# Peptides against a protein of PDB entry 2C5K: the designs that were tried, part 61

Target 1, 91 residues: chain A of PDB entry 2C5K
Amino acid sequence: EDPFQQVVKDTKEQLNRINNYITRHNTAGDDDQEEEIQDILKDVEETIVDLDRSIIVMKRDENEDVSGREAQVKNIKQQLDALKLRFDRRI

## One batch from the design tools (peptide; made by RFdiffusion4, then SolubleMPNN)

Design b2_p21_5_s4 (from b2_p21_5, 12 letters changed)
Fold by OpenDDE base, seed 5:
Structure b2_p21_5_s4 (fold): chain B 91 residues (1-91), chain A 21 residues (1-21)
Amino acid sequence: as target 1 above (91 residues)
Amino acid sequence: KEEEEERLREISKYMRENRFE
């Protein structure tokens, strides 16, 4: 088992949930689940920090290729930023 | 390498235990 990949997978599932929520709820403050979505957004942000830290650990080995993992984290960051923008722009 | 892998597991475990789900 690769625990990094498991965390990435779980994070992407969370982002997908948020994406679906925003798509179905284009009005802010009209749903009891909005606070939970906000909590998930914050959790993903913190998870990204920890994922970056794990990559730093991998880089301690000069022979370790981290490009793939860096790309995965970059993708998650891009998705999160896009979702935050969409979430905040809701009327 | 083993020390590095162990640290990775510890970090990931910490994330799983403290993440909102």
Scores: peptide ipSAE 0.101, ipTM 0.666, DockQ to the pose 0.303
Fold by OpenDDE base, seed 1:
Structure b2_p21_5_s4 (fold): chain B 91 residues (1-91), chain A 21 residues (1-21)
Amino acid sequence: as target 1 above (91 residues)
Amino acid sequence: KEEEEERLREISKYMRENRFE
């Protein structure tokens, strides 16, 4: 299996977990898992940075077509941004 | 950072080598 795709898959699973948590916990700080969810959000953010960097290196050093991978990362970024907004709006 | 750039090159190389797995 392509390691890039595996990382993308794992990241999307983490985002799904966050989404489910937000849906079930509409009040901030009311659960022991709150801090874990915050950590996962940060981990996803760092993972996206690594994915972007890998794409940059592939384009620069090998001039490889990475349009498909760029689209996947863009989608993950959009999902993350939406979840961060929903998470931060909880009172 | 040269060390980090080298790490990223290795990761990218690994991804390309395993593209069809």
Scores: peptide ipSAE 0.096, ipTM 0.670, DockQ to the pose 0.073; fails the geometry check
Fold by OpenDDE base, seed 4:
Structure b2_p21_5_s4 (fold): chain B 91 residues (1-91), chain A 21 residues (1-21)
Amino acid sequence: as target 1 above (91 residues)
Amino acid sequence: KEEEEERLREISKYMRENRFE
């Protein structure tokens, strides 16, 4: 399998876990898992940066068509942003 | 910076070479 696609898949699974956690824990600081969720959020954010950078390099150095990969990363970014907002708004 | 650029190039190359696996 394409390592890019594997990373995308793993990232989406992490986002799904975050979503489930937020749904079950709408109060900040009420669970021991919160620190882990915060770490996952950060990990996803960093992973997206790496994915985006890889795309930039592919476009620049190889002039390869990356439209499909860009769309996937864009989707992940949107999901992350929404989850971060929900997570931060918990009271 | 250049070292990071090289790393990213290698990652990108690896991804392309394994695209159909």
Scores: peptide ipSAE 0.100, ipTM 0.675, DockQ to the pose 0.073
Fold by OpenDDE base, seed 2:
Structure b2_p21_5_s4 (fold): chain B 91 residues (1-91), chain A 21 residues (1-21)
Amino acid sequence: as target 1 above (91 residues)
Amino acid sequence: KEEEEERLREISKYMRENRFE
């Protein structure tokens, strides 16, 4: 499998984990797993940076068509932003 | 900064070479 697609797949799985946690825990600091979720959020953010930068390199240095990959990363960014907002707004 | 760009180029190359696996 394409390593890019594998990373995307793993990232989406982590986003699902975060989503499930937020759904069950709408009160901040009320669970021992919250720190783990915060770490996952950070890891996903860093992963997205790496994915985005890889696209930039492929596009600029190799002149490769990256439109499909850009769309995938855009979708992941939107999901992350929504989850971060929900996570931060918990009382 | 140059080292980071080289790392990203290497990752991108790896991704391209394995895109059909």
Scores: peptide ipSAE 0.101, ipTM 0.676, DockQ to the pose 0.073

Design b2_p21_7_s1 (from b2_p21_7, 12 letters changed)
Fold by OpenDDE base, seed 1:
Structure b2_p21_7_s1 (fold): chain B 91 residues (1-91), chain A 21 residues (1-21)
Amino acid sequence: as target 1 above (91 residues)
Amino acid sequence: EKEEELKKLQEISDNYKPFTA
């Protein structure tokens, strides 16, 4: 499989897993899982940078149509932003 | 450079650790 598509899939799955956890834990606490989630969200941000970099290279060096990939990354960014808001707004 | 970027993505995927809590 295309590693780009695999990373997109993994990232969305990870965000869904965290979203499900937040659903079950709607109040913030001092649990170690809260810090782990914050670390994962930072990892996702770094992954998005790597996805964008790959798109830039494909467009520049390979002259490929990257519109579909750009849309996928945009969708992940939106999912991440929504999750961060939900995570931070918990009581 | 495309191959370098794809290799980076492959490394990210290979090291993916799903959150399970």
Scores: peptide ipSAE 0.752, ipTM 0.953, DockQ to the pose 0.864
Fold by OpenDDE base, seed 4:
Structure b2_p21_7_s1 (fold): chain B 91 residues (1-91), chain A 21 residues (1-21)
Amino acid sequence: as target 1 above (91 residues)
Amino acid sequence: EKEEELKKLQEISDNYKPFTA
């Protein structure tokens, strides 16, 4: 089991779960849930930093082909940005 | 090193808690 791929999978799943919640709750009305979502989005940002660090080490120390992993992280960043936009624009 | 970074990722995965609200 590759921990990089598992973290990518978990992160995308988490973003999908929040996206589904936002779809069902188009207005912000529960402060506790809103704060929890904000915390999770910050956790995802930190996870992306950890994913990028692992890619840097693979490229620098192991001289491995990281193009596929870089594309995966780019996709997660795009998904996060789109979700943050939806989350922040709710009334 | 690579092993340290992968251990960090493994720890993140082991502690993953899905949002269920």
Scores: peptide ipSAE 0.751, ipTM 0.953, DockQ to the pose 0.846
Fold by OpenDDE base, seed 5:
Structure b2_p21_7_s1 (fold): chain B 91 residues (1-91), chain A 21 residues (1-21)
Amino acid sequence: as target 1 above (91 residues)
Amino acid sequence: EKEEELKKLQEISDNYKPFTA
């Protein structure tokens, strides 16, 4: 499979897993788990940077149509932003 | 290089650890 598509799939799955955890744990308090989630969210941000780099290279060096991949990354960024908002607003 | 960037993504996928708590 295309590594780009696999990373997109893994990233969305990870964000869904965190979202489900936040749903079950609507209040912060477990410092170890909260720190782990924060680390994962930072890892997702770095993964998005790597996805964007691959798009830039495909567009620049091979003149490929990257509109579909750009839309996928945009969707992941929106999902991440919504999740970060839920995570940070918990009492 | 496209191949280099795709190999970086492959490494990310190979190291993926799903959150399970």
Scores: peptide ipSAE 0.752, ipTM 0.953, DockQ to the pose 0.842
Fold by OpenDDE base, seed 3:
Structure b2_p21_7_s1 (fold): chain B 91 residues (1-91), chain A 21 residues (1-21)
Amino acid sequence: as target 1 above (91 residues)
Amino acid sequence: EKEEELKKLQEISDNYKPFTA
């Protein structure tokens, strides 16, 4: 499988897992668990940087049509932003 | 290079640990 697509899949799965956790834990819980989630969200942000970098190289150096990949990354960014909003608004 | 970036993505995928709490 294409590493790009695998990372996209893993990232979306991870965000879904956290979203499901937040749904089950609508209030902030164990500090250790909250910190782990925060670390994962930070890792997702770094992963998005790596995804974007790969797109830049494909577009610049390979002259490939990257519209589909750009749309996928955009979707992940939107999912991340929505999740961060839910995460931060819990009391 | 494209290959270098794809190798980085492959590394990310290989190290993926799903959140299970």
Scores: peptide ipSAE 0.751, ipTM 0.953, DockQ to the pose 0.844

Design b2_p21_7_s2 (from b2_p21_7, 12 letters changed)
Fold by OpenDDE base, seed 5:
Structure b2_p21_7_s2 (fold): chain B 91 residues (1-91), chain A 21 residues (1-21)
Amino acid sequence: as target 1 above (91 residues)
Amino acid sequence: EKEEELEKLRKISENFKPFVA
C-alpha cells in the first residue's frame, strides 16, 4: 500500500468530517469543539508539508512523474482553504 | 531518502485520529 495515497485519503476524509460538522453547526458556540477543529486544521497543514516533502524527494532522487500527486496536494490545499473560510465565517 | 519520507507518512496514517462530534 502507498502511504502517500493513504495520507491523502485520511486528510480528505478528515476535512469532509469537519465540513459536515460545520454544516450541522453553522454558528460557533462550543469552545471545546472549536479548539479541537482548529488543532486538526493545524495538523492538516503540517501533513501537507510532509506530503510536499515526499513529492520533492520523488522528483529529486527518483526522477518520477509527480504531477498527479502534486494535483492531489493542490486539491487538499484548496479544500482546506475553503473549510477555513467556512469555519471563520460562522457567527 | 524516499523511504524515509514514506515512513513519515506511514506514521501519520498509523496515528491518525478521525474527528468525531
Scores: peptide ipSAE 0.705, ipTM 0.945, DockQ to the pose 0.873
Fold by OpenDDE base, seed 1:
Structure b2_p21_7_s2 (fold): chain B 91 residues (1-91), chain A 21 residues (1-21)
Amino acid sequence: as target 1 above (91 residues)
Amino acid sequence: EKEEELEKLRKISENFKPFVA
């Protein structure tokens, strides 16, 4: 499989897992879990940087059409931002 | 450099640790 697509899949599934957790835990309570989620969200941000870098290289060095991949990364960024908002808004 | 960046992504996937709760 294309490693780009695999990472996209892994990342989206990770965000979904956290989103499901937030649904079950609408209030912050377990500090260990909260810290772990925060760390994972930071990891996702770093992963997005790596995804974007790969797109830049594909566009520059391979002259490939990257519009589809750019759309995928944009979608992940939107999912991340929405999740961050949900996570931070909990009381 | 394309392969270098793809290898980075490959490593990310290989080391991926799914959140469980």
Scores: peptide ipSAE 0.706, ipTM 0.946, DockQ to the pose 0.876
Fold by OpenDDE base, seed 3:
Structure b2_p21_7_s2 (fold): chain B 91 residues (1-91), chain A 21 residues (1-21)
Amino acid sequence: as target 1 above (91 residues)
Amino acid sequence: EKEEELEKLRKISENFKPFVA
């Protein structure tokens, strides 16, 4: 398994788990769970940074075609942004 | 360099903890 693809998969599944939680809990609830979700979203942001670094190295140093990987990271960023918006707008 | 970045990703995946709630 390509570690890049594995991390992409892990990240998307994590965001889906949070999205499903928000669906079941459309209003802000237990503070401990809310804090855990905030921590996870921050971890996802850091993971995206690591994904981008790997792409930069491939593009710059290895001169490899990274268009597909860039599209995947773009998709994750969009998923994260949508999730953040949904999470923050809950009352 | 490339392998170092991929190794970082490998470690992220190996330590991944799925959210449960």
Scores: peptide ipSAE 0.706, ipTM 0.945, DockQ to the pose 0.868
Fold by OpenDDE base, seed 2:
Structure b2_p21_7_s2 (fold): chain B 91 residues (1-91), chain A 21 residues (1-21)
Amino acid sequence: as target 1 above (91 residues)
Amino acid sequence: EKEEELEKLRKISENFKPFVA
């Protein structure tokens, strides 16, 4: 079991769930759901920070090759940014 | 250390709550 990979998977799936919701709801109108999504997106940002910390430690303290993990986190960041754009531009 | 950071990730995964709507 690799907790890094599990979190990556969980995060990407979460972003996909939000993206699917936005697809079904191109306009904001349910304040409760919108607020929940906003909170989740903030949680994802914090999760990314935690992922990056683990990479830094593996690179620094364990001298492990982290290029693959860095690429995964980069992909998540791109997914998050794209999702934020879709979320925020809705009226 | 590595184990400390991995434990943080483990806790994140354990408490993960999928969005449903």
Scores: peptide ipSAE 0.706, ipTM 0.946, DockQ to the pose 0.865

Design b2_p21_7_s3 (from b2_p21_7, 12 letters changed)
Fold by OpenDDE base, seed 1:
Structure b2_p21_7_s3 (fold): chain B 91 residues (1-91), chain A 21 residues (1-21)
Amino acid sequence: as target 1 above (91 residues)
Amino acid sequence: EKEEELKKLEEISKNFKPFEF
């Protein structure tokens, strides 16, 4: 699999793992785990930046149709935003 | 360049650490 698609897959799976954890832990408990999740969410944000950079280069330098990849990144951003909302609103 | 950006993504994938809590 190409690196872009692999990163997209890894990122979505990571967000799903965190979402499952939040479902099992509606109360913010272990501070170490909560900090780990916050760090991972930050890493996802940085990964999205790298995904966007690759799209920009493909469009600019290779004149490729990037509409599909742009849609994938948009979907990840929406998933991230929804997860952040759940994470922050826990009792 | 495209290859440089894809290499960065490859490195991200290689060093990916799944959340397992």
Scores: peptide ipSAE 0.571, ipTM 0.912, DockQ to the pose 0.851
Fold by OpenDDE base, seed 5:
Structure b2_p21_7_s3 (fold): chain B 91 residues (1-91), chain A 21 residues (1-21)
Amino acid sequence: as target 1 above (91 residues)
Amino acid sequence: EKEEELKKLEEISKNFKPFEF
């Protein structure tokens, strides 16, 4: 299996888990889980950098059509931004 | 190189820790 697709899958599922948590915890608390979520969101940001780098290399070295992969990364970025907004807007 | 970048992604996947709470 393509490692790129595996990472995309894992990342999307992770963001969904966080989204579900935020839904269940609509009010921010002094919970250790809040810090863990922040760390995970930061890890996702770094993962996106790695995904983008792999796309650049594929396009450069293999001259491969990367439009589908770029769309996947764009979708992850949108999910991340939406989660950050929901996370920060909690009272 | 492509193989190096894919190796990085493999390592990310191997060390992935799902949020469980």
Scores: peptide ipSAE 0.573, ipTM 0.912, DockQ to the pose 0.862
Fold by OpenDDE base, seed 3:
Structure b2_p21_7_s3 (fold): chain B 91 residues (1-91), chain A 21 residues (1-21)
Amino acid sequence: as target 1 above (91 residues)
Amino acid sequence: EKEEELKKLEEISKNFKPFEF
């Protein structure tokens, strides 16, 4: 498995873990775990930037077909956006 | 460079820490 696919897998699993946490904790907390989740979500945003950069280089410099990888990143962005909304909506 | 970008992703994967709570 190439590093792109591994990062995609790890990122999606991370978002799933956080989603499961939010399911078990439907109200916002004021503890270290809530802060850690906020930091992880920011790390995921930065990871997505790195994924996009790799796609841009493949498309521009290598002239590779990147449609599949673009779809994967789009899916991660949608998963992240949904999770951020769920996280922020808690009271 | 493609190799440099993939190297960054490889490093991200190697240092990945799963959320455990």
Scores: peptide ipSAE 0.573, ipTM 0.912, DockQ to the pose 0.847
Fold by OpenDDE base, seed 2:
Structure b2_p21_7_s3 (fold): chain B 91 residues (1-91), chain A 21 residues (1-21)
Amino acid sequence: as target 1 above (91 residues)
Amino acid sequence: EKEEELKKLEEISKNFKPFEF
């Protein structure tokens, strides 16, 4: 399988898992999982950098149509931003 | 190169640890 698509899938599923956690924990806690989520969200940001880098190389060096991949990364960024907002606004 | 960047993504996928709560 294409590793790009696998990472996209993994990342979206990870964000969904965190979203599910936030749904069940609508108020911020003082447990270790809150810190773990913050670390994971930072890891997702780094993963997005890696995804973007691969797109840049494909577009530059391979002259491939990357519009579909760019749309996927854009969607992940939007999902991340929405999740961050939801995570941070919990009381 | 493309192969190097895809290799990085492959490594990310192989070491991916799903969040559990």
Scores: peptide ipSAE 0.573, ipTM 0.913, DockQ to the pose 0.885

Design b2_p21_7_s4 (from b2_p21_7, 12 letters changed)
Fold by OpenDDE base, seed 1:
Structure b2_p21_7_s4 (fold): chain B 91 residues (1-91), chain A 21 residues (1-21)
Amino acid sequence: as target 1 above (91 residues)
Amino acid sequence: EKEEELEKLKEISKNYKPFTF
């Protein structure tokens, strides 16, 4: 599998894992786990930046059709935003 | 530059650490 698709897959899996945790923990629990989740969400944001950079380079330097990859990144961003809302709304 | 960006993604994938409940 190419690096871009692997990163997309890993990122979606990570967000799903966090979402599952939040589902089972509707209230903030262990501070260490909550902090770890916060760090992961930040890492995902940085990963998205790297994904976008790769798309820009492919479009500019290789003149590739990147519409599919752009759609994948858009989907990840939407998933991240939804997860952030769930995470922050917990008491 | 494409190779540089791909290498960055490879590093991200290599260091992936799945969250464990």
Scores: peptide ipSAE 0.537, ipTM 0.904, DockQ to the pose 0.888
Fold by OpenDDE base, seed 2:
Structure b2_p21_7_s4 (fold): chain B 91 residues (1-91), chain A 21 residues (1-21)
Amino acid sequence: as target 1 above (91 residues)
Amino acid sequence: EKEEELEKLKEISKNYKPFTF
């Protein structure tokens, strides 16, 4: 198993779980869970940094075609941004 | 350096903790 693909899968799964929570909880109300979600979103941002680093190294040192991986990270960033928007809009 | 970055990703994967409701 490619660890890059596993991290991508886990990250998207995490964002999906949070999205599902927001869908079921359209109003913010549980401070503990809201804080946990905020922490997870920050962790996802750090994970994206790690994914980008791996791509940079592959492109620089291995001269591999990283277009597919770059597209995957771009998709995760878009998913994260969309989720942040939903999260922040809740009253 | 590729190995180092792969190891970082492996650790992220190993420590993945899914959000639960």
Scores: peptide ipSAE 0.539, ipTM 0.905, DockQ to the pose 0.885
Fold by OpenDDE base, seed 4:
Structure b2_p21_7_s4 (fold): chain B 91 residues (1-91), chain A 21 residues (1-21)
Amino acid sequence: as target 1 above (91 residues)
Amino acid sequence: EKEEELEKLKEISKNYKPFTF
């Protein structure tokens, strides 16, 4: 098992679950679910930092090809940004 | 060190809690 790929998978799954929730709940609530989503989005941001750090170490210390992993993180960042936009714009 | 960062990622994965609502 590759821990990097597992974290990528889990992160995308979280974002997909939240995106589905927002689709079902287009009006922002004032409940525990909305607060949990905010917390998860912050956790995802921290996870992305950890993913990026691992890439830096792979490239610097192991001299591994990281282009594929960089593309994966880029995709996650784009997914997060799109989701944050949907989440924040709800009334 | 690569292994330190991989262990960090392993811990993240171990604590993964899917959003279920």
Scores: peptide ipSAE 0.540, ipTM 0.905, DockQ to the pose 0.841
Fold by OpenDDE base, seed 3:
Structure b2_p21_7_s4 (fold): chain B 91 residues (1-91), chain A 21 residues (1-21)
Amino acid sequence: as target 1 above (91 residues)
Amino acid sequence: EKEEELEKLKEISKNYKPFTF
């Protein structure tokens, strides 16, 4: 499979897993799982940077149509932002 | 550089570890 699409798929799956965790744990905790979620969210941010870099290179150096990939990354960013908001809002 | 960026994505995919809790 295309590495870009695999990373997109894995990233969305990871965010969905975290979202499910937050749903099951609506009260913020102070345990190892909460810290792991924080680390994963940071890793997702860095993954998005790598996805964006690949798009920039394809657009600039390869003159390739990247509109579809840009939309995918935009969707992931929106999903991440919504998840961060849910994570941080918990009492 | 396209190959380099794709290689980075391959490494990310290879190291993927799903959250299971």
Scores: peptide ipSAE 0.540, ipTM 0.904, DockQ to the pose 0.831

Design b2_p21_8_s1 (from b2_p21_8, 10 letters changed)
Fold by OpenDDE base, seed 1:
Structure b2_p21_8_s1 (fold): chain B 91 residues (1-91), chain A 21 residues (1-21)
Amino acid sequence: as target 1 above (91 residues)
Amino acid sequence: MDISRLKENLKKLREYTKKLE
């Protein structure tokens, strides 16, 4: 079983949820949700590392075209960066 | 927020990747 696509989907869903939270909370808070969001963002960063690793292994050992997967990870990285920027700009 | 599914799938991804290495 290849869980790559499911991980991508789950990751994007988490980022979307955080984005929606920021939209409704333009002022930085000091509650459990703010801390949880920080934890999730950290987990997403680690998830991206694992996604990249899986791509490297598939490209090297399976000799498959991974351009589609690379594009997906790139998109997640861009989404994460944009979200972190929004999150950090709050006062 | 529910991150349990993500964590579970991440674990599966890591295991899958290690098997391919």
Scores: peptide ipSAE 0.251, ipTM 0.799, DockQ to the pose 0.762
Fold by OpenDDE base, seed 4:
Structure b2_p21_8_s1 (fold): chain B 91 residues (1-91), chain A 21 residues (1-21)
Amino acid sequence: as target 1 above (91 residues)
Amino acid sequence: MDISRLKENLKKLREYTKKLE
């Protein structure tokens, strides 16, 4: 089983949920939800590391074309960066 | 927020990657 695509999907869903939260909460709060979001963002960063690692291994050991997967990870990184900026700039 | 599915899939991804190594 190759769970790469599921991880990508789940990661994007988490980022979308956080993005929606920020839309509803344009000012930074000090509640449990804000802390949970911070934790999720860190988990997403670690997830990206794992995704990149899996791509490296696939390219090296399976000799498969990973261009599509690389593009997906790139997209997630861009989404994360934009979200982090939006989250951190809240007053 | 539900992150249980993500955590489970991450575990599977790590296991998959280790099998390839």
Scores: peptide ipSAE 0.248, ipTM 0.798, DockQ to the pose 0.763
Fold by OpenDDE base, seed 2:
Structure b2_p21_8_s1 (fold): chain B 91 residues (1-91), chain A 21 residues (1-21)
Amino acid sequence: as target 1 above (91 residues)
Amino acid sequence: MDISRLKENLKKLREYTKKLE
């Protein structure tokens, strides 16, 4: 089992769910769901740190080509940044 | 939105990384 790929998949699914929520809720609310989304976004940021850490360890200790994993993390970062912009700019 | 699955898999990733450190 490769937990890296599963974490990547789960992270993207979470971001997609939030993106879908924003699409359905174009105005910012002040309820439990808005606070939960903020918490999830922080969890995703921490997840990215853990993903990067795992790549560093793999480069150092396993001597494997991690370029594909680095590209995946970069893609998640881009998705997160785009989502944060949509979330924060809602009126 | 349930994030339990993500947290569980993140724990697995952390455990895997820790073993390699």
Scores: peptide ipSAE 0.255, ipTM 0.800, DockQ to the pose 0.826
Fold by OpenDDE base, seed 3:
Structure b2_p21_8_s1 (fold): chain B 91 residues (1-91), chain A 21 residues (1-21)
Amino acid sequence: as target 1 above (91 residues)
Amino acid sequence: MDISRLKENLKKLREYTKKLE
């Protein structure tokens, strides 16, 4: 498995973990776990930037078909946005 | 939560991407 696919897999796994946490903690807390989740969400945003960059390079310099990879990143972005919405709406 | 594996794989991805650039 190439680094791209592994990062995609790991990113989705992190988002799923956070989603499960939110399910168990429907009210916003002020503990170390809440802060850690915020940090992870920020790391995921940066990860998406790196994923997009790798796609751009492959498309431009390697002239490879990246449609599948673009769809994967799009899916992660959607998952992230949905998760951020759930996270931020908690009272 | 353990994010160490993600960070490690991100590093690998960045290195891989830089080699292609």
Scores: peptide ipSAE 0.246, ipTM 0.795, DockQ to the pose 0.810

